# Peptides against a protein of PDB entry 3KDP, part 238

Target 1, 230 residues: chain A of PDB entry 3KDP
Amino acid sequence: PFLIFIIANIPLPLGTVTILCIDLGTDMVPAISLAYEQAESDIMKRQPRNPKTDKLVNEQLISMAYGQIGMIQALGGFFTYFVILAENGFLPIHLLGLRVNWDDRWINDVEDSYGQQWTYEQRKIVEFTCHTPFFVTIVVVQWADLVICKTRRNSVFQQGMKNKILIFGLFEETALAAFLSYCPGMGVALRMYPLKPTWWFCAFPYSLLIFVYDEVRKLIIRRRPGGWVE

## One batch from the design tools (peptide; made by RFdiffusion4, then SolubleMPNN)

Design b2_p30_5_s3 (from b2_p30_5, 25 letters changed)
Fold by OpenDDE base, seed 2:
Structure b2_p30_5_s3 (fold): chain B 230 residues (1-230), chain A 30 residues (1-30)
Amino acid sequence: as target 1 above (230 residues)
Amino acid sequence: MDEILKELLEKFRRYREELEAEAAAAAAAA
């Protein structure tokens, strides 16, 4: 998100506070829950990793985590961001290069795509209004990400949802996201303004996409072991 | 910001401790 903010010079889609809430708040318990997942049925049939040749973090893992799943997550967040800004009169094309004027406190006549002028205060309210839905979108797509991380090769349908700690983690991150989004005072304390309940649904297609993508990936791995997809 | 971060970290510490306690209880029952 921050890289696109710099490259495209758009208004900040995700604040530093919301990033910290993701990294420290919503991701920790779900990540810990994976330690309690049951071993895959074929784990004892796999050769042990060769420490000399097989890196713990390899290019394939980086490509999958950042290049594939991470990109889908980012697209989901940006989709929600662009929807909210469009609903407030700022079309995506108009946002390109707007950051300089957007962040200038002395400019109180920034025009939207329809010629409406926005004060600095109004712009910052809209910006902070985007931060919460972006955050919530990331949490919703993380549901799918957590579920797909249960296994490397087996389908989720083969593994099942037997890990109670993981289920608890899903509820916890959701409850925390709801708390941070709707608790009175969070707008002042965290600059997380309340979101319309309908904005939660903006993430669902991307969550489903992550799930379907990974199941297809795992299916390919099962059919063609040792491929570049593994 | 520091107080909010501390409160968040403390909440996380408590949740971690609860999860560890539940895991320990499950291991002791098994």
Scores: peptide ipSAE 0.000, ipTM 0.159, DockQ to the pose 0.030
Fold by OpenDDE base, seed 1:
Structure b2_p30_5_s3 (fold): chain B 230 residues (1-230), chain A 30 residues (1-30)
Amino acid sequence: as target 1 above (230 residues)
Amino acid sequence: MDEILKELLEKFRRYREELEAEAAAAAAAA
């Protein structure tokens, strides 16, 4: 998000506080929960990793985590961001290069795509209104991400949802997201303004996409062990 | 969980205040 913010000079889609809420709030318990996941049924059929040649984090894992899943997550967040800004009069094309004027406190006549003028305060309200749904979008896509991370090869349908700690993590991150989104005072405390309940659904297609994508990936791995997808 | 949440919220608030202070200092130095 921050890279696109810089490159495209758009209003900040996700604030540092919301990023911190993701990294420390909603990611910790789910990530820890993976340590309690049951081993895949085929784990004993896999050769031990060679510590000298096999990296714990290889290019394939990086490609999957950042290049594929992470990009889908980011796209989901940006989709939500653009939807919210469009609902407030700012079409995506109009946002390009707008950051400089957007962030200038002395400019109180920034026009939206329909010629409506926005004060600095109004712009910051809508910006912070975007931060919360972006955050929530990340949480929703993280549901899928967490579930797909349960296994490397087995389908979620094969592995099942037996990890109670993981289930708890899903509820915890969701409850935390709801709390941060709707608790009175969060707008002042964290610049997280409440979101319309409908904005939660903006993430669902991307969450489903992540899930389907990974299930297809795992299916390919099961059919062609040792491929570049593994 | 409530205490952890409160502590996290407080950390986030402090972090925000630090960032705002840094931004204000940078703006004052510019």
Scores: peptide ipSAE 0.000, ipTM 0.216, DockQ to the pose 0.052
Fold by OpenDDE base, seed 3:
Structure b2_p30_5_s3 (fold): chain B 230 residues (1-230), chain A 30 residues (1-30)
Amino acid sequence: as target 1 above (230 residues)
Amino acid sequence: MDEILKELLEKFRRYREELEAEAAAAAAAA
């Protein structure tokens, strides 16, 4: 999100505070819960990692985390962002290069795509209105991301959902996301204005896409071990 | 909105209580 904010000079899609809430709030307990996951049924058939040759973070992991799953997450967030701004009169094409004028407090006549003028305060309200749905979108896609991270080769249906700490983590991150989105004062404290409950469902297609994509990937790995997809 | 938050918090509370009860039972068996 922040890279596109800089490169395209668009209004800030996700605030720094909201990013910190993701990294330190909603991600920590779910990530820790993976340490309590049961071993895959084929783990004893795998050779131990060679610490001298095998990198812990390899190109495959980077490709999966940032290149595949991370891109789907970003697309989900940006979809929500562009829809909200379009509903408020700012079409995606009009947002390109708008950041400089958008963030200038002395310019109170920034025009939208329909010629309506927006004050600095009005622009900041709509910007902060985007932060919460973007954040919630990330949390919803993280449900799928956490579930797919349970295993490398086995299907989630083969592994099951026996890790109670992981289930606790899913509820914790969801409850925290709801708290940050709807608790009075969060608009002032975190610049996160309340979102309509319907916006939670906007992320579901992307969460499902992540899940289906990874199950297909794992199916390919099981059928063709040692392929380029592993 | 308050109802969704309350429901999520209640589900979280119940699940935490179940985990604590299971941990206590495991400790008492052990």
Scores: peptide ipSAE 0.000, ipTM 0.154, DockQ to the pose 0.029
Fold by OpenDDE base, seed 5:
Structure b2_p30_5_s3 (fold): chain B 230 residues (1-230), chain A 30 residues (1-30)
Amino acid sequence: as target 1 above (230 residues)
Amino acid sequence: MDEILKELLEKFRRYREELEAEAAAAAAAA
């Protein structure tokens, strides 16, 4: 999000505080829960990794985590961001290059796509209003990301949802996201203004896309072992 | 869990205030 903020000169879609809430709040318990996942049924049929030649973090893992899943997550976040700004009068095309005027506290007449003028304070309220839904969107897509990370090759339907710690992690991150979004005082404490409940659903197509994409990928790996998709 | 969350929120609040102060100082120096 910060890279697009700089490159496209758009209002900041996700603040540092919200990033910290993700990294330290919503991601820790789910990530730890993966250590308690049951081994895949075919793990004993696989050759041990050669520690001298096989890297733990390889190009394929980086491509999957950052290049594929991470991009889908980012698209989901930006979709929610653009929806909220559009509902407040700022169409996506109008946001390009707007950052300079948006962040200037001395400019109190920034026009939206409909000719309405916005003060600095009003602009910052709507910006911070975007941070919470972007955060929530990341949590919603992380549901799918966590579930797909349970296995490397087996389908989630084959593995099942037997890891109680992982299930707890899904509820914990969701409850934390709801708390941070709706608890009184979060707007002052963390600049996380409350979101409309309908904005939670903006991420659902992307969460489903991640899940379907990974299941298809795993299906291809099972049918064609040793392919470029593995 | 509630106490840990409160402590975390307070840490985030303090961190935000530090970042805002640094940003304000940088803006004043520019």
Scores: peptide ipSAE 0.000, ipTM 0.220, DockQ to the pose 0.050

Design b2_p30_5_s4 (from b2_p30_5, 25 letters changed)
Fold by OpenDDE base, seed 5:
Structure b2_p30_5_s4 (fold): chain B 230 residues (1-230), chain A 30 residues (1-30)
Amino acid sequence: as target 1 above (230 residues)
Amino acid sequence: MDEILEKLKKEFEKLRKELEELARAAAEAA
């Protein structure tokens, strides 16, 4: 989010507070829960890795985590962001390069795509209105991300959802997201304005896409061990 | 609103395809 904010000079789609809430709130319990995941059924059929040559974090893992899944997550978040701004009169094309004028407190006549003028305060309300749905979108996408991280090779359907701590993590991050989104005073304290409940569903296609993509990836790995997809 | 959402969806699908192609190209170059 922050890189696109800089490169495209668009209004900030995700605030620092929301990033902190993701890192400390919604990601910690799920990440810890993975330590309690059951080993894959074929783990004892695999040769032990060579600790001298086989890196724990390899380029393939980085490519999967940041290059594939991370990009889908970003797309989901930005989709929600652009929809909300479009609902408020700012079409995506109009947002390009708008940041300079958007963040200037002395400019109170920034025009939307329909010629309506927006004050600095109005613009900031719209910006902060985007932060919560973006955050929620990340949480919804993280459901799929966490589930796919249960296994490296086996299907989630083969592994099952037996890890109660992981299940708890999914509910915890969702409950936290709901709390941060709808608790009175969060708009003042965290600049997280309430979102329409319908915005929770905006991320579902991307969550499903991640899940389907990873299942297909794992299927390919099972059919072609040692391939470039592993 | 529905037209805007459809247009946005189409743009994001295009962007997704571009990112997938980029990821594939990166994997082939690695």
Scores: peptide ipSAE 0.000, ipTM 0.201, DockQ to the pose 0.014
Fold by OpenDDE base, seed 1:
Structure b2_p30_5_s4 (fold): chain B 230 residues (1-230), chain A 30 residues (1-30)
Amino acid sequence: as target 1 above (230 residues)
Amino acid sequence: MDEILEKLKKEFEKLRKELEELARAAAEAA
């Protein structure tokens, strides 16, 4: 998100405080919950990792985490961001290069895609209105990410949802997202304005996409062990 | 809204194409 903010010179899609809420609030408990996941049925049949030759973090893991799943998450967030800005009159094409004028407090006549003028205060309200939905989108996408991380090869349908701590993690991150989105005073304290309920659904296609993607990936791995997808 | 939907559709289509390529690779691997 922040890299695209710099490269595309668009208004800030996700605030620093919101990023910290993701990193500390919504990522930690789900990550810990994975430590309590049941081992895959074949784990004891695998040879132990050679600590001298086998990297703990390999290129495949980096590619999966940052290159594939991370990109889908980012796309989901930006989708939500662009939807909200569009609903407020700012089409994506109009956002390119707009940051300089957007952040200038002395410019009170920034025009949207329909010729409506926006004051600095109005623009900042819209900007901060994007932070919460972007955050919530990440949380909703993380539901799928957490579920797919349960196993490397087995389908979620094969492994099942037996880890109660993981289920708790899903509820915790969702409850935190709801709290940050709807608790009075969060707009002032965290610059997180209330979310329209409809914006929760913007993330669902991407969550489903991650889930389907990973299930297909795992299906390929099961059918062709040792392939490039593993 | 239509242009945003089209751009979003393009990004979605890109993601869909990546998924379809993965699905094709899976089907060809099957």
Scores: peptide ipSAE 0.000, ipTM 0.191, DockQ to the pose 0.012; fails the geometry check
Fold by OpenDDE base, seed 4:
Structure b2_p30_5_s4 (fold): chain B 230 residues (1-230), chain A 30 residues (1-30)
Amino acid sequence: as target 1 above (230 residues)
Amino acid sequence: MDEILEKLKKEFEKLRKELEELARAAAEAA
């Protein structure tokens, strides 16, 4: 998000505080919960990793985590961002290069895609209104990401959802997201303004995409062991 | 605005489908 903010010169899609809330609040408990996951049924049939040749983080894992899943997550967040800005009169094409004028407090006549003029204060309200649903979108996508991280080869349907700590983590991150989104004073304290409940559903197609993609990947790994997707 | 939002949704759904197809094709080629 921040890289696109710089490269495309668009208004800030996700605030620094919200990023910290993701990293420290919504990601920590779910990540720890994976340490308590049941071993895959075939774990003892796999050859041990060779510490001299097999890096813990290999190119395949980097490609999967950052190149594939991370990109889908980013697309989900930006989808929500562009939808909300469009709902407020700013079409995606109009946002390109707008950052400089958007962040200038002395410019009070920035026009939207329909010729409506926006004051600095109004623009910042819209910006902060985008931060919360972007954050929520990431949390919703993380539901799928956490579930797919349970196993490397086995389907979630084969592994099941028996890890109570993981289930607790899913509820905890969701409850925290709801608290940060709707608790009075968060707009002042964290620049997280309340969002419409309907915005929670914006990420669902992307969560489903991640889930389907990973299940297909795992199916391929099972059918063709030793492939580049493993 | 509703028409633009619907167009945006359609474009993102198209992109999502293309990504899914690419993932499937990559998986079949593997």
Scores: peptide ipSAE 0.000, ipTM 0.185, DockQ to the pose 0.013
Fold by OpenDDE base, seed 3:
Structure b2_p30_5_s4 (fold): chain B 230 residues (1-230), chain A 30 residues (1-30)
Amino acid sequence: as target 1 above (230 residues)
Amino acid sequence: MDEILEKLKKEFEKLRKELEELARAAAEAA
């Protein structure tokens, strides 16, 4: 999100504090929970990694994390962001290059797509209104990310959901997201204004897309071991 | 950078306090 903020000069879709809430709040416990996952049934049939030739972070991992899953997450977040701004009168086309005027506290007559003028305070309220839905969208997509990370080759249906720590992590990140979204004072503290409950469902198609995509990928890997998809 | 880090630290401390209060309220309700 921050790269598009810089390149397109749009209003900030996700605040720095909100990013830290994702990285340290919602991602840490789920990530640790993966250390307690049961080994895949075929792990003992695999050769051990050669530390001299096999990188821990390889091109396949980068492609999966940033090139595929990360892009779907970003698309989900930006979709929510553009919908909220459009509902408040700012169409996506008018957001391009608007950042300079948007962030200037001395400009109190920034026009939306319909010619309505917005004060600095009003613009910041709309910006902060976008932060929470973007955050929640990322959390909902992270449910799928965590589940797909349980295995490299086996289907989630074959592996099962027996890791109680992972289940706890899913509830913890969801509870934290709900707390940050609805607790009184979060709007002032974290610049995260309350969400309509309906916005939680906007991310579900993207979460489902990630899950289906990864299950198909794993199915291909099982049917064609050593392919380019592995 | 230092101002951003200080703001982040303050926000994290606030978040931690609120999480502790929520955990306490949940424990009292259970």
Scores: peptide ipSAE 0.000, ipTM 0.260, DockQ to the pose 0.044; fails the geometry check

Design b2_p30_6_s1 (from b2_p30_6, 22 letters changed)
Fold by OpenDDE base, seed 5:
Structure b2_p30_6_s1 (fold): chain B 230 residues (1-230), chain A 30 residues (1-30)
Amino acid sequence: as target 1 above (230 residues)
Amino acid sequence: SALEELERLFRELREKAEELLKELEELKKK
């Protein structure tokens, strides 16, 4: 998110505090839960041909898959961000390069895509309004990510939801998202303004995309054993 | 009190992050 913020010079889509909440509050417990996930029975039965080389390759492939999923998560967050800003009159194309004027306290007449002038305070409210739904979008997309991380080769439908700790992690993540989104004072404390419940659904297409991506990936692995996609 | 402490912590973290962002912006200008 910060890289895109710097490159595109758009208003900050996700606050630093929000990122910390993701890393420490939402990602940590699920990551721990995955450490307790039993390996797929098929993987456990396979003897490595070369334990040194195969381990390194597998770690690289896992890292690559997580990187791709992370990109999909980011896209989901940015989609929500752009939708909210567009609803408030700022079309995506208009946001490019707007950051300098957006963050300037002395400019109180920044125009949106429709000629409406926005004061600094109004702009910051809109910016902070984006932080919560971006965060929630990441959480919703992480539901899919966490579920698919249980398996490498088998379909999610085949492996099932055996890890109760992971299920608990999903619940905790969702509860934290709800707390940060709706608890009084979070707007002042964390600059996370309350989220309309309807915005939770904006992430669902991307969550579905992750599921589809993973199922397709696993299908390719099953059809082409030893491929680089594994 | 715990909420207030958490708020303070988050404010401090935010300030540090904003400083880092400014440094990155300065690096971009070079």
Scores: peptide ipSAE 0.020, ipTM 0.327, DockQ to the pose 0.028
Fold by OpenDDE base, seed 2:
Formats: sequence, C-alpha cells, structure tokens
Structure b2_p30_6_s1 (fold): chain B 230 residues (1-230), chain A 30 residues (1-30)
Amino acid sequence: as target 1 above (230 residues)
Amino acid sequence: SALEELERLFRELREKAEELLKELEELKKK
C-alpha cells in the first residue's frame, strides 16, 4: 500500500501505523503458523530429493508465496479504498496525483470528480474513513490467503483446519481488527474511524475470488503437473 | 488508563511514521 501511495501520489489509503500493525500484528502470527504447518501439508510433504537445491527452491517458493499474499492483500485494500472514495465523489482516475493538494491544509477547494469542493477537514474525514475498511479488508482477505496457503495441490476442504496456531492467528487478527475498528480513540490515535458493519462485507467478494482462484489453480496443478501455474 | 497509554503510544508511533514519510518524500524528490 505504501509503495503504491508513493508511486501514484494518491491520498493515503491506509495509515502508516496501521500498516505497521498489519506487518507486526496481523502478519507475524500467521507467518509463524505457516512455518509450523504440519508436515501433512503437501507443501512440506515433498521430501527433499536434493537437500541443497530443494532448500533454495523452497525458500524462493516461500518468499514468492509471502510476496503474493502481500500483493493480494494490498489489491484488496485498494479496491475497498477506491470504492469508498468513489462513493464520496472521487473516482480512481481523479485520485492520481491528488495527494499534494489533498494533504495541503491550506487548500480548501479540492474538487472531486463531480466538481464538488472539499475542505481539508472534509478530505481528512474521508481519508480516515478509508483507513479502517482498508485494514479490515486486508484481514478478511488474509482469512482466505492463510487458508489457501496451507496446501499447494490439495483443496482446502480436503486439508481442513488442523493447525491450531493458524486458527489462533485468524482469531487474533480478527480481534485486532475489531479493536482497531471500534475501540474509542482509534480515530485520534490511528486515524481509523469506526467502521460501519456494512463495510466488512466489501472484502468478502474479493476473499471469495481469491479462494476460488486458488482452488482453480490447485485443480489445474492436479490435472497438469509441472505446469507454469505452480 | 491502559487505553489512554495505548492511545499515547499509537499517537507517538503515528507522528514518527509521518516524519519518516516526509523524509521519504524528500528523498523521492531528489
């Protein structure tokens, strides 16, 4: 999210502290849970045929998996961000390069896509309104991502939720999301305004899409071993 | 309260993060 923020010069979709909370709070426990995933997962079941080469390949695969998860999370968050801003009159194309004017407190006439002028205070309210849903979207997407990362080839339904640490991570992440979303003072402390319950659902289609995509991917891998989809 | 302390900590973290962002923006302009 931060990289896209810098590159696109859009209004900040997620507070920096919230990003840190994701990295340190929400991602750490799930990452640990994946490290302790039972050898029964097909990711670990490949007996290293060659320990030296397979270790390098495995490290690359793990790195790619984590990188992919982070990218998918960011995309989900940005989707929610763009939806919220679009509902408030800021179309995605209009947000490009808008940051400089957006963050300038002396500019009180920033126009939206429909010519409505927004004061600095109004803009910040909208920005802060995006922070919480963005974070929650990441959490909801992580639910799917963590579940799908348990296996490379097997369906999630076949593998099941056996890793207690993973389950704990999901609950911890959800609890953190609830805390940051609804705890008094988070709007001031983290610039995360309370989340309307309806916005929790904004992430679900995306999570479902990821889940379906991964199941399709796994199906393809099972039908065509050695394909580029691995 | 523990909540107030947490809010203070988060505020401090936010301020530091914002400072870092400004530094990164300045570096980007170079």
Scores: peptide ipSAE 0.019, ipTM 0.373, DockQ to the pose 0.030; fails the geometry check
Fold by OpenDDE base, seed 1:
Structure b2_p30_6_s1 (fold): chain B 230 residues (1-230), chain A 30 residues (1-30)
Amino acid sequence: as target 1 above (230 residues)
Amino acid sequence: SALEELERLFRELREKAEELLKELEELKKK
């Protein structure tokens, strides 16, 4: 997200505080869940015949999978960001290069895509309104990610939701998202304005996309064992 | 052109998301 912000020179889609909340709050539980699941998997798996090469391949696979999932999460967040700004009159094309004028407190006549003038205060409210939905989008996408990560090779439908740690992680992330989104004072303290409940559903298509992507990936791995997708 | 394509993709994704939301709302009403 931050790289796209720098490259496109758009208004900041995710504040520093929200980034910290993601890194320290939402990412920790998934990481713990995955660590426990890896430990259980390592206990159940036969000793790798070649521990150095097999471990390296597995680490690369995990790293690539996390990188791809992270990219999909970022795309979901940016989608939500662009939708909110578009609903407020700022089309995605108009946002390109707008950052300098957007962040200038002395410019109170920044025009949207329809010629409406926006004061600095109004622009900052809209910017901060994007932070909460972006965060929530990441959390909702992480639900799919957590469910997917439970099964490295098997379909999610084959293993089911039996992992209590995973379920607990999903509830914790959801509770944190709800707290940050709806607790009084979070708009001032964290620059996260209250989110309309309908915005939680904006992330669902991306969660579905992640599920489809992972199922397709697993299908390819099953059909071509030892391929580059592993 | 790439930005226009990206915008188009986002619009299509939005439309799909809205359709899914409508379907979910219809399912919630049943």
Scores: peptide ipSAE 0.000, ipTM 0.186, DockQ to the pose 0.017
Fold by OpenDDE base, seed 4:
Structure b2_p30_6_s1 (fold): chain B 230 residues (1-230), chain A 30 residues (1-30)
Amino acid sequence: as target 1 above (230 residues)
Amino acid sequence: SALEELERLFRELREKAEELLKELEELKKK
C-alpha cells in the first residue's frame, strides 16, 4: 500500500500507524497460529523424496502463493479506497499525481473529477475516511487468507477449522478492526474515522476471490501431484 | 482512563510514524 502511494503519488490510503497495527495485530497472531497449526494429513504422510530439494521447492511454492494472496489483499484495499474516493468525486485517474496538491495546506481549491473545489480540511476528512475502510477490507480479506493457509492440498471443507489459535487470531483481528473503526477518538488518534457497516462488504468479493484462487490451486495440486503449483 | 492513555499512545505513535514518513519522502526526492 505504501509503495503504491509513493509510486502513484496518490493521497495516502492507509496511515502508517494503521499499517503497524496490521503488521503487529493482524499478521503476527496468524503467523503464530500457522506455526502451531497441525500439519495437513497429506503433508505428514508424505515423506519428502529428497528432504532438501523437496522442502526448498515446497517453501518456494508456498512463498509464491502467499505473495500472490498478498497482492490480492492489497488490491482489495485499494479497490475500497478508490470506491470511496470516487463516491466523493475523485475518480482513480484523477488521483494520479494529485498527492502534492492534496497534501499542500495552502491549496484550498483542489478540484475533483467533476470540478468541485475541495479545501484542505475537506479533502483531509475524505482521506481519513478512506483509512478505516481500507484497514477493515484488509482484515476481512485476511479472514479468507487465514482459513486457506491452514491447508496446502486439502480443501477448507475437508480440513475444517480445528486450530483454536487461528480462530483466536480471526477474533483478534475482527476485534481490532471494530475497535479502530468505532472507538471514539480514533479519528484524531489514528486518523481513522468511523466506518459505515456497509463498507465491510466491500472486501467480500476479494475474500471470495482468494477462496476461489486457493481452491483452484489445491484442485490442481490434487489432480497433478508433484506439479509446479504445489 | 485506559482509553485516554491508549489514545495518547496512538497519537505519539502517529506522530513518530508521520515523521518517519516525511523522512522517507525526503529520501525519495534525493
Scores: peptide ipSAE 0.022, ipTM 0.400, DockQ to the pose 0.030

